# Designs tried in a protein design run: peptides against a protein of PDB entry 3ESW. Part 266

Target 1, 322 residues: chain A of PDB entry 3ESW
Amino acid sequence: NNIDFDSIAKMLLIKYKDFILSKFKKAAPVENIRFQNLVHTNQFAQGVLGQSQHLCTVYDNPSWHSIVLETLDLDLIYKNVDKEFAKDGHAEGENIYTDYLVKELLRYFKQDFFKWCNKPDCNHCGQNTSENMTPLGSQGPNGEESKFNCGTVEIYKCNRCGNITRFPRYNDPIKLLETRKGRCGEWCNLFTLILKSFGLDVRYVWNREDHVWCEYFSNFLNRWVHVDSCEQSFDQPYIYSINWNKKMSYCIAFGKDGVVDVSKRYILQNELPRDQIKEEDLKFLCQFITKRLRYSLNDDEIYQLACRDEQEQIELIRGKTQ

## One batch from the design tools (peptide; made by RFdiffusion4, then SolubleMPNN)

Design b2_p29_7_s1 (from b2_p29_7, 19 letters changed)
Fold by OpenDDE base, seed 2:
Structure b2_p29_7_s1 (fold): chain B 322 residues (1-322), chain A 29 residues (1-29)
Amino acid sequence: as target 1 above (322 residues)
Amino acid sequence: MKKEEEEIEMLKKLKEEAEKKAKEQKEKE
C-alpha cells in the first residue's frame, strides 16, 4: 500500500487546525472560575486586565484614524518613504515599504511633530523657560482638562515670574495631536494611534518599570518589531537592558488580537524579581484575555493569529530574530 | 531546574547577541 503522504499531511493539517480552533472556543467553566479568582486576588492580574480593556480597543477608532491622517504631513512622510524605498526596496519586495513607512514615522514624529517635556515652559514667560520651572506636585484635572481623559496634572512654579504652569497628563491621543508634547506615556499613546491609523498591526508594550513603547508586526520580517517613538528606535529590543542598563521585571504587549508577555524580548540582563504573579497564572491570564479578544473572529482569522502566536513564542524562547 | 537552566542559557546567548548589536550600533553613531 503506497502511503499517500500528501493525504496524510492534509489530514494532519486539518486535525491541527481543529485542535488550534478548539483552544479558542468558549472558556470552560473552570477557566472562568480561575480567571475570576485570579483578577480578584492578584493586583497585578487586575492591572493587566484593566489595561487590556483600554489598550486593546481604544486605538480601533476610525474617526481618530481620519483625524490623525488629516493632521500629519502625509506628503512629506510619503516623499521621504518613497525616497528611501527607491534606493533598495524594489529588490527586497513590496512588503518592506511598510518598514520604511514606520521608520519615517519614527523620524517625523521625533524630529518634526512631537516634543519631549521634562518640564513645561512657563505659560507667562514663553518658550525656553522650562529651566526656571520648579515642580510643586500633582493635582486632579480641572473641568477643561477632564474632557481629555486627564488622570493627573503636574504643577510647576516659575522661579522668575512666580506663576503656576499646569502640565496635564492627557490620555486622549487626539488632544496630544494639539499639545504635541509629553513623556514616554504621551509619546507611545499618540504614536500607537498614528501607526494604527496607517492600518498597521500594532501593540502597546507596558513595562512595569515606568517605560512604554510599541511593537509593529512587519509583514516583511514576519514578526513583531520593537518600535520606540521616544528613541526613534526600530528593531532594537536590547536598548533598555543593554544600552540603558535598565532593570526590568515585566513587559506586557497589548493589541486588538491579544495580550502577550514579551518580557523575554526586552529583559536580557538586570532582571528584577518577577514576584507580582505566578508565571503560570500570568501565562493563563494573557491567554484567557487573548481568547476573549478573538471571540468575534472567524476560524481562518483565529488560525492565522494562532500561527503568529506560535512563531512569536518560538522566537521568544529561541531568542533568534528570524 | 532543567527548564530554568535552559532559559538562563538562552538569556545568556540573547544577552551576548544584544551586547554585540548594541556595540555595533555605537560604532555607527
Scores: peptide ipSAE 0.000, ipTM 0.277, DockQ to the pose 0.023
Fold by OpenDDE base, seed 4:
Structure b2_p29_7_s1 (fold): chain B 322 residues (1-322), chain A 29 residues (1-29)
Amino acid sequence: as target 1 above (322 residues)
Amino acid sequence: MKKEEEEIEMLKKLKEEAEKKAKEQKEKE
């Protein structure tokens, strides 16, 4: 009896697909109750939910993508991408071109476009006067600053001229295209939008220990790739734990298609206590939000994303085979 | 949850084994 292994493989694939799709069906009433109870009783869960409501969708704005593409020096960017791509002897049309694009966007953003702002320059004294600035504290936005989703304004006094300079912490990434300065929050916010504007699959990664970065899904590498605009870093998830010796507890990735605990990618040593939520409850929370984000997707899209999720989970368990 | 994860892992393993055997059979024909 020749076992038709092809028929068995096809049958198993169908059963597997059906099983995967079954997980993405509308949440049972019991799951909804569990979710509601979790976000009402656990502050960390509430925070993750609140972030997901913003970060998972805010960057999927076609009008913003157009404004970004009109603002960037695309000729310079593509010239540099083409130059580096050609040096490495790649053929046109290879999926690796997108990795070169992201690397150039990192370079362009850090070197040509955006500035790190520890302290603002004095509005009166002009450029390169930040050394003369003394922090006075923070206050709420004024009427103009409030137009650009500003929650906090840092106030500085110039030691030279005595004038006050305001440093609004804008959350509107379009305003950041004008201001072209900030800290990790502004950098990551605008850079996430920039990557999205090129049609890339991007996640915003929030670290509980006051850092933020991106992940890009490389079609060439077939995985999520660490991207930090502040560091001009591509595929270096170890930089925080190893190079900075940073202590961390949670890294949560927020994307249009899901919320994922990516802590295992970035927390390689110096792990802080993960005491904010039970691991099972965090897993449930991320899965539940992810399921909600995928409710409008078709079965093929759901299946493809589920396969991607599974590969990522395997990667996170095994560690990167670098 | 645990039972579903175990079932998925079992289905994956069975799929991979079936695909491997199917490939090995085609390479012999």
Scores: peptide ipSAE 0.019, ipTM 0.458, DockQ to the pose 0.683
Fold by OpenDDE base, seed 5:
Structure b2_p29_7_s1 (fold): chain B 322 residues (1-322), chain A 29 residues (1-29)
Amino acid sequence: as target 1 above (322 residues)
Amino acid sequence: MKKEEEEIEMLKKLKEEAEKKAKEQKEKE
């Protein structure tokens, strides 16, 4: 009796696909009740939901992508990518080109395009005057600053001329293409949009302990890759826990196709108490939001994303991200 | 959740075993 193992494998694949698809069907009434209760009773859950409503969709704007591509020096970027790809890329396959692109975008963004701003320069004294700036505190935006999704404005006084300089913390990434300065928030916000403008699969990673970065899905590496624009870092998830000795509790990734707790990728030591939510409730929350984000996708798209999710979960459990 | 994860893992293992046996059978022909 020649067992048709090929037929069995195909049948098992169909059953597996159907099972996966069943998980992404419309949420049961009990799941909706659990979700509503969780976001109304737990502030951390409410915060994750609020962030997901913005970060998962805001960067999927074709008009913004066009503005980004028109603003960047694409000739310089592609020239540098082509130069690096010509060395090794043909031997390793075409998918490595995108890794070279992300590495060049990290270089270009940090070295040529964007500036770190601990303190602004004095608007009156000009460039290289930040050393003379004393913080006076923060206030709400004025009428002009409010046009660019500004929640907070840092106020500085110049010790030399006595004038006030405003440093608005803009959340509009298009305004950041003009201002070209900020801290980790502005860096990550604009850099996330830049990567999205090249058609890449990107997630915004929020760390509870006041840092933010990106993840890019590398087709070459077939995994999510750590990307920090502030650090010009590619595939170095250990830098926070090991190099900085940073203590962390939560790292949550926000993308168009899902919300994922990626804490295990980045929190390698010095873990802070995870006391903001029950682990089961956080897992449920991320899965529930992910399910909602995928409601418009077809069965094949849902299945492919579910396979990717499972691979990532295996990597996070095994510690095999490197 | 646990039962579903266990069932998925069993289905994956069974699929991988079936695919492996199918390759081994084609290599013997």
Scores: peptide ipSAE 0.019, ipTM 0.455, DockQ to the pose 0.699
Fold by OpenDDE base, seed 3:
Structure b2_p29_7_s1 (fold): chain B 322 residues (1-322), chain A 29 residues (1-29)
Amino acid sequence: as target 1 above (322 residues)
Amino acid sequence: MKKEEEEIEMLKKLKEEAEKKAKEQKEKE
């Protein structure tokens, strides 16, 4: 009896695919009850759900992508990408070209396009007057600021002229294409949209300890890559824990295809207590939201994403970027 | 933790073997 090992292998692969696909079928009633109870009883879970409802979908807007591409200096960007790509001796058509594009977008965004704003310049005294600005606190948006999804406005008084300058914290990334200034929130928000506008797979990473950044899925590296627009950083997940000696508890990645606890990628030392939710409940929550985000996908898309998720989980457990 | 790591390692080996066989089959066609 010649054991057809190829037939057995094919059968095992089919069974494995079916098993994976079975995990992404509609949630059982018990899972729905667990989810509802969790988000109603745990404030952290409610916060993660609320963020997922916005961050997982807001950047998938073709109209915004067009506006971004029309606003950026694409000729400069591609000229620089092509120059660095050719310099390193790569052949045209390699998946590595996208990594060069993301690196140039980081350079372009920080050096040529966007500005860090600790304090605004005085609206009356003009440029380079931020040193004269005293914070008075924060208030709600006015009628004009409210048009651009503004949650809060920081208020500053000029020590030179006595005038008030408003620094609205806009959440509308299209408004940020005009204002071209902000802190980590504005930087990450607009940069996430920029990367999405090039057709890239991007996640928004929220850190509980008041920082935010991106992840890009590199087809060349076949993994999620850390991307911080504020730092012009590519593939340096260690910068927060090691270089900044930052203490952190949670890092959650939000993308169109899922929500993932990526804390293990970024929290390498100085871990703060993870006391906001049980680990099992957080794992369940992220998986449940991810499952919901994939309900409209076909079996092949679900399977490919599940294989990618498994690779990421292996990476996160091993603590080694392979 | 240990059981999940062992299961993941088994799944990775199965995938690598499947990808190797799929390449060998494409090179024969």
Scores: peptide ipSAE 0.015, ipTM 0.366, DockQ to the pose 0.133

Design b2_p29_7_s2 (from b2_p29_7, 17 letters changed)
Fold by OpenDDE base, seed 5:
Structure b2_p29_7_s2 (fold): chain B 322 residues (1-322), chain A 29 residues (1-29)
Amino acid sequence: as target 1 above (322 residues)
Amino acid sequence: EEEEEKKIKELKEKYKKAQKLAEEQKELE
């Protein structure tokens, strides 16, 4: 009896697919109750949910993508990408080209396009006057600033001329295309939109200890790749824990297709207490939000994403990015 | 969740074993 092992393998694959798909069916009543109770009783869970409602969807705006592509020097970008791609002569073709694109976008963004702003220049004294600026505190936006999703305005006084300069912390990434300055928040916000505008799979990573960065899914590397626009960093997840000796507790990635605890990728040493939520509840929360984000996807899309998720979880457990 | 993860692992292991055996049969033909 020639056992048709190919037929058995196909059957097992179907059963496995069906099993995976069953996890992404409509949430059971008990899961909904658990979710509601968790977000109502745990402030950290509520914060993660609130961030997911914004960060998972805001960058999927075709109008914004068009504005970004019209604003960037695409000729310069692609010229530089083509130049670097031609040096390596890689047979991997289109997949590795995207890695070069992301690396060039990091370069272009930091070197040519956007500016770090610890303190603003004095509006009266002009350029290179930030050293003369004293912080007076923060306030709410005025009527003009409020048009651009501004929650906070930092106020500075010039020590030389005594005039007040406002530094609005805009959350509208289209306004950031105009202002072209900020800190980690503005950098990561606009850079996330830029990467999305090139059709890339991108996540926004929030660290509880006041830093933010991106991840993009490299088809060449077949994994999520750390991307920090502030640092012009590509695939260096260790920079925070090792190079900065930063203490961290949580890193949460927010993308259109899911929310993932990526703490294991970035917290390599000096881990702070993870006391904001139970580990089981955080895992449940991320899975539940991910399930909701995928609700409109077809079975094949759900299956492919679930396979990607499993590969990432294996990677995070094995520490393979070191 | 642990039971589901275990079941997934078992299904993957069974699939991988069946696939390997199918490849071995094709090499013998």
Scores: peptide ipSAE 0.021, ipTM 0.456, DockQ to the pose 0.703
Fold by OpenDDE base, seed 3:
Structure b2_p29_7_s2 (fold): chain B 322 residues (1-322), chain A 29 residues (1-29)
Amino acid sequence: as target 1 above (322 residues)
Amino acid sequence: EEEEEKKIKELKEKYKKAQKLAEEQKELE
């Protein structure tokens, strides 16, 4: 009896697909109860949920993508990408072009487009006057600042002219295309939108210890790639733990297709206590939110994303980017 | 450590099987 190994393989594949798809079906009543109890009783879980409601969807705005593409020097960007691709990229296949694009966007954003702002320049004295600025504290936005999703305004006094300069912390990324300045929050917010505007798969990574960055899904590398616009960094997840010797407890990635604990990618040493939530509850929370984000996807999309998730989990367990 | 290595090995074998089958499906289309 010739064992039809092909038939058995096909049957096993179907069963495996069905098993994977079954995990992404509508949540059971018990899962909903567990989720509701978790977000009502655990402040960290509530925070992750709140962030997911914004960060997982806000950047999927076609109108914003158009505004971004109209604002950037696309001719310069593509000229530089084509130049670098022509040197080294032809041997590696078509998918590497997107990695060159992201690297150029990092260069362009840091060198040509956006500015780091520890202290604002004095509105009265003009450019390069930030050294004369003394912080007075923070306050709520005024009527104009409130139009651009501003939660906090930092107030500075000029030691030279005595005038007050306001530094509004805008959360509207379209306003950041105009202001072109900020700290890690503004940098990551606008850069996440920029990457999304090129049709890329991007996640926003929140670190509990006051830093934020991106991840880009490279089709060439077939994995999530660390991207930090502040550092002009591509595929250097170690920079925080090793180079900065930063202590960290949680890194959570927020994307349109899911929420993932990526702490293992970035926390390589000096781990702080993970005492905000039980590990099992955090895993459940991320999976539950991810499941909700995928409810409108078809079976093929769900299966492809599940395969990608499995590969990422293997990578995170190994602690080595291959 | 040994239990984690075993899980990684099982996942890797599943993934290799899934990739090979996805390639075979693309060749049949």
Scores: peptide ipSAE 0.022, ipTM 0.460, DockQ to the pose 0.088
Fold by OpenDDE base, seed 1:
Structure b2_p29_7_s2 (fold): chain B 322 residues (1-322), chain A 29 residues (1-29)
Amino acid sequence: as target 1 above (322 residues)
Amino acid sequence: EEEEEKKIKELKEKYKKAQKLAEEQKELE
C-alpha cells in the first residue's frame, strides 16, 4: 500500500488551518466577560483599548492618503529610490524596492520635509530665535487650534521682545503637513500616515516611557521592521535600549490587523518593572482586540495573518531579529 | 494556551514530515 504522503500532508494542513481559524471565530461569552472586566478594572488595559480604537483605524483614510501624495515631492522621492535601487537592488528582486522606498521616505522626511521643534521660534522676532523662548506652561486650544485636534498648547515667552508664542500640539496629521514641525509624537503621527499612503503595512509603536515609532512589514525581509522617523532609522530596534541606554517597560504596536506586544524586540536591557497589568491579561487583551479587528476578514486572510503572527512570535521569543 | 501551542507544534511537525516524505517519494518515482 503506497502511503499517499501528499494526501496525508494535505489533510494535516487542512486540520492545521481549521485549528488556526477556530481561534479567530467570534469570542465566546466568557471571553467577552473577561475582556469587559479587564478594561473596566485595569487602567493600563483601558489605555491600550483606547489607543487601539484610534491608532488601528485612523490612518486608513483614502482622502488623507490622497492629500499626502499630493503634498510630497513624489518625483524627488522616486528619483532617489530608483537611483539607489539601480546600484544594488536588481539582484535582490522586486520586493526590495519597497525597502528602498521606506529608506528614502525616512531621508526625505527628516532632511527635506519635517523639522524638530524643541521650542518654537518667536512669532515676532522670526527665525532662529527659539533660544530666547522661556516656557510658561500649557493651556487648552483656542477656537482656531481646536479645529485641528489640538489637546494642548505650549506657551512660550520671548526673553528679547516679551511677546507670547503658542506651540499647539496638533494631533491632526493633515495639519502637520502644513506646520511641518513637532516632536516625536507629531513626527511619528505624520510619518505613519505617509507610509500608509504608499499602501504599506504599518504599525504605530507606543512606548510607555514617552517615545513612539513605526514598524513596516517588509515583504523582502518577510518580517516587521523597526522604523523611526526622528532618527532616520531602519531596522535598528536596539537603538533605544543599547545606544540610548533607555529604560523601558512596554512597547505596544497598533495596526489595522492587530495589536501586539513588541516589548521583546526593543527592551534588550534596563527593563523596568512590568507591573501595570498581568502578563497573561496583556496577552489576552492584545489577542482579543486583534480578533475583533479581523472579524471582517475571510478565512484565507485570517490564516495568512495568523501565519505572520506566529513567525513574529517565534522571532520575538528567539531574540533573532539580528 | 500551552496545550494548544503544543498541539499546533505537533501538527506542524507532522505536516513538515509528511511533506518531506512526499517529496522523497516523487524523487524515487
Scores: peptide ipSAE 0.024, ipTM 0.494, DockQ to the pose 0.629
Fold by OpenDDE base, seed 4:
Structure b2_p29_7_s2 (fold): chain B 322 residues (1-322), chain A 29 residues (1-29)
Amino acid sequence: as target 1 above (322 residues)
Amino acid sequence: EEEEEKKIKELKEKYKKAQKLAEEQKELE
């Protein structure tokens, strides 16, 4: 009896696919009740939901992508990508080219395009005057600043000229293309949009301990890759826990196709208490939001994403980010 | 959930075994 192993494999694959797809069907009433109760009773869960409603969708704006691509020096970027790609002896058409693109975008963004703003320069005294700036506190946006999704404005007084300089904390990434300055929030916000504008799969990673970064899905590496625009860092998830000795409790990734607890990728030591939510409830929350984000996708898209999710979960369990 | 994860794992293991056996059979032909 020649066991047709190919037919058995195909049958098992079909059954497995159907089983995976069954998990992404419309949520049962009991799951909806659990979700509603969780987000109403747990502040951390409510925060994750609120962030997902913004971060999972805001960067999927074709008009913004066009504005970004018109604003960046694409000739310089691609020239540098092509140069480094050719230098390493890669052939055209390899998926690794996108990794070189992301690395160049990190370089370009940090070195040529965007500026770190600990304190603003004095609007009156001009460039390199931030040392003369004294913080006076924060206030609400004015009428002009409010046009660009500004929630807070930091106020500084120049010790030299006595003039007030406003540093609006813009959340509109298109305004950040003009201002070209900020802290980790502005950096990550605009850089996430930049990566998205190149058609890349990108997640925004929120760390509870006041840092934010990106993840890019490398088709070459077939995994999510750590990307920090502030640090010009590619595939260095250890920098926070090891290099900075940062204590962290939660890292949550927000993308168009899902919300994922990526804490295990970044929290390698000095873990803070994870006391904001039960682990089972956080897992449920992320899965529920992810399921909701995928409701409009076809079965093949759902299956491919589920395969990625599973590979990522295996990676996170094994601690194999490298 | 644990029962579903167990079923998934069992299906995957069965699939991987079947796939490996199918590949081994093709290498012998």
Scores: peptide ipSAE 0.024, ipTM 0.472, DockQ to the pose 0.694

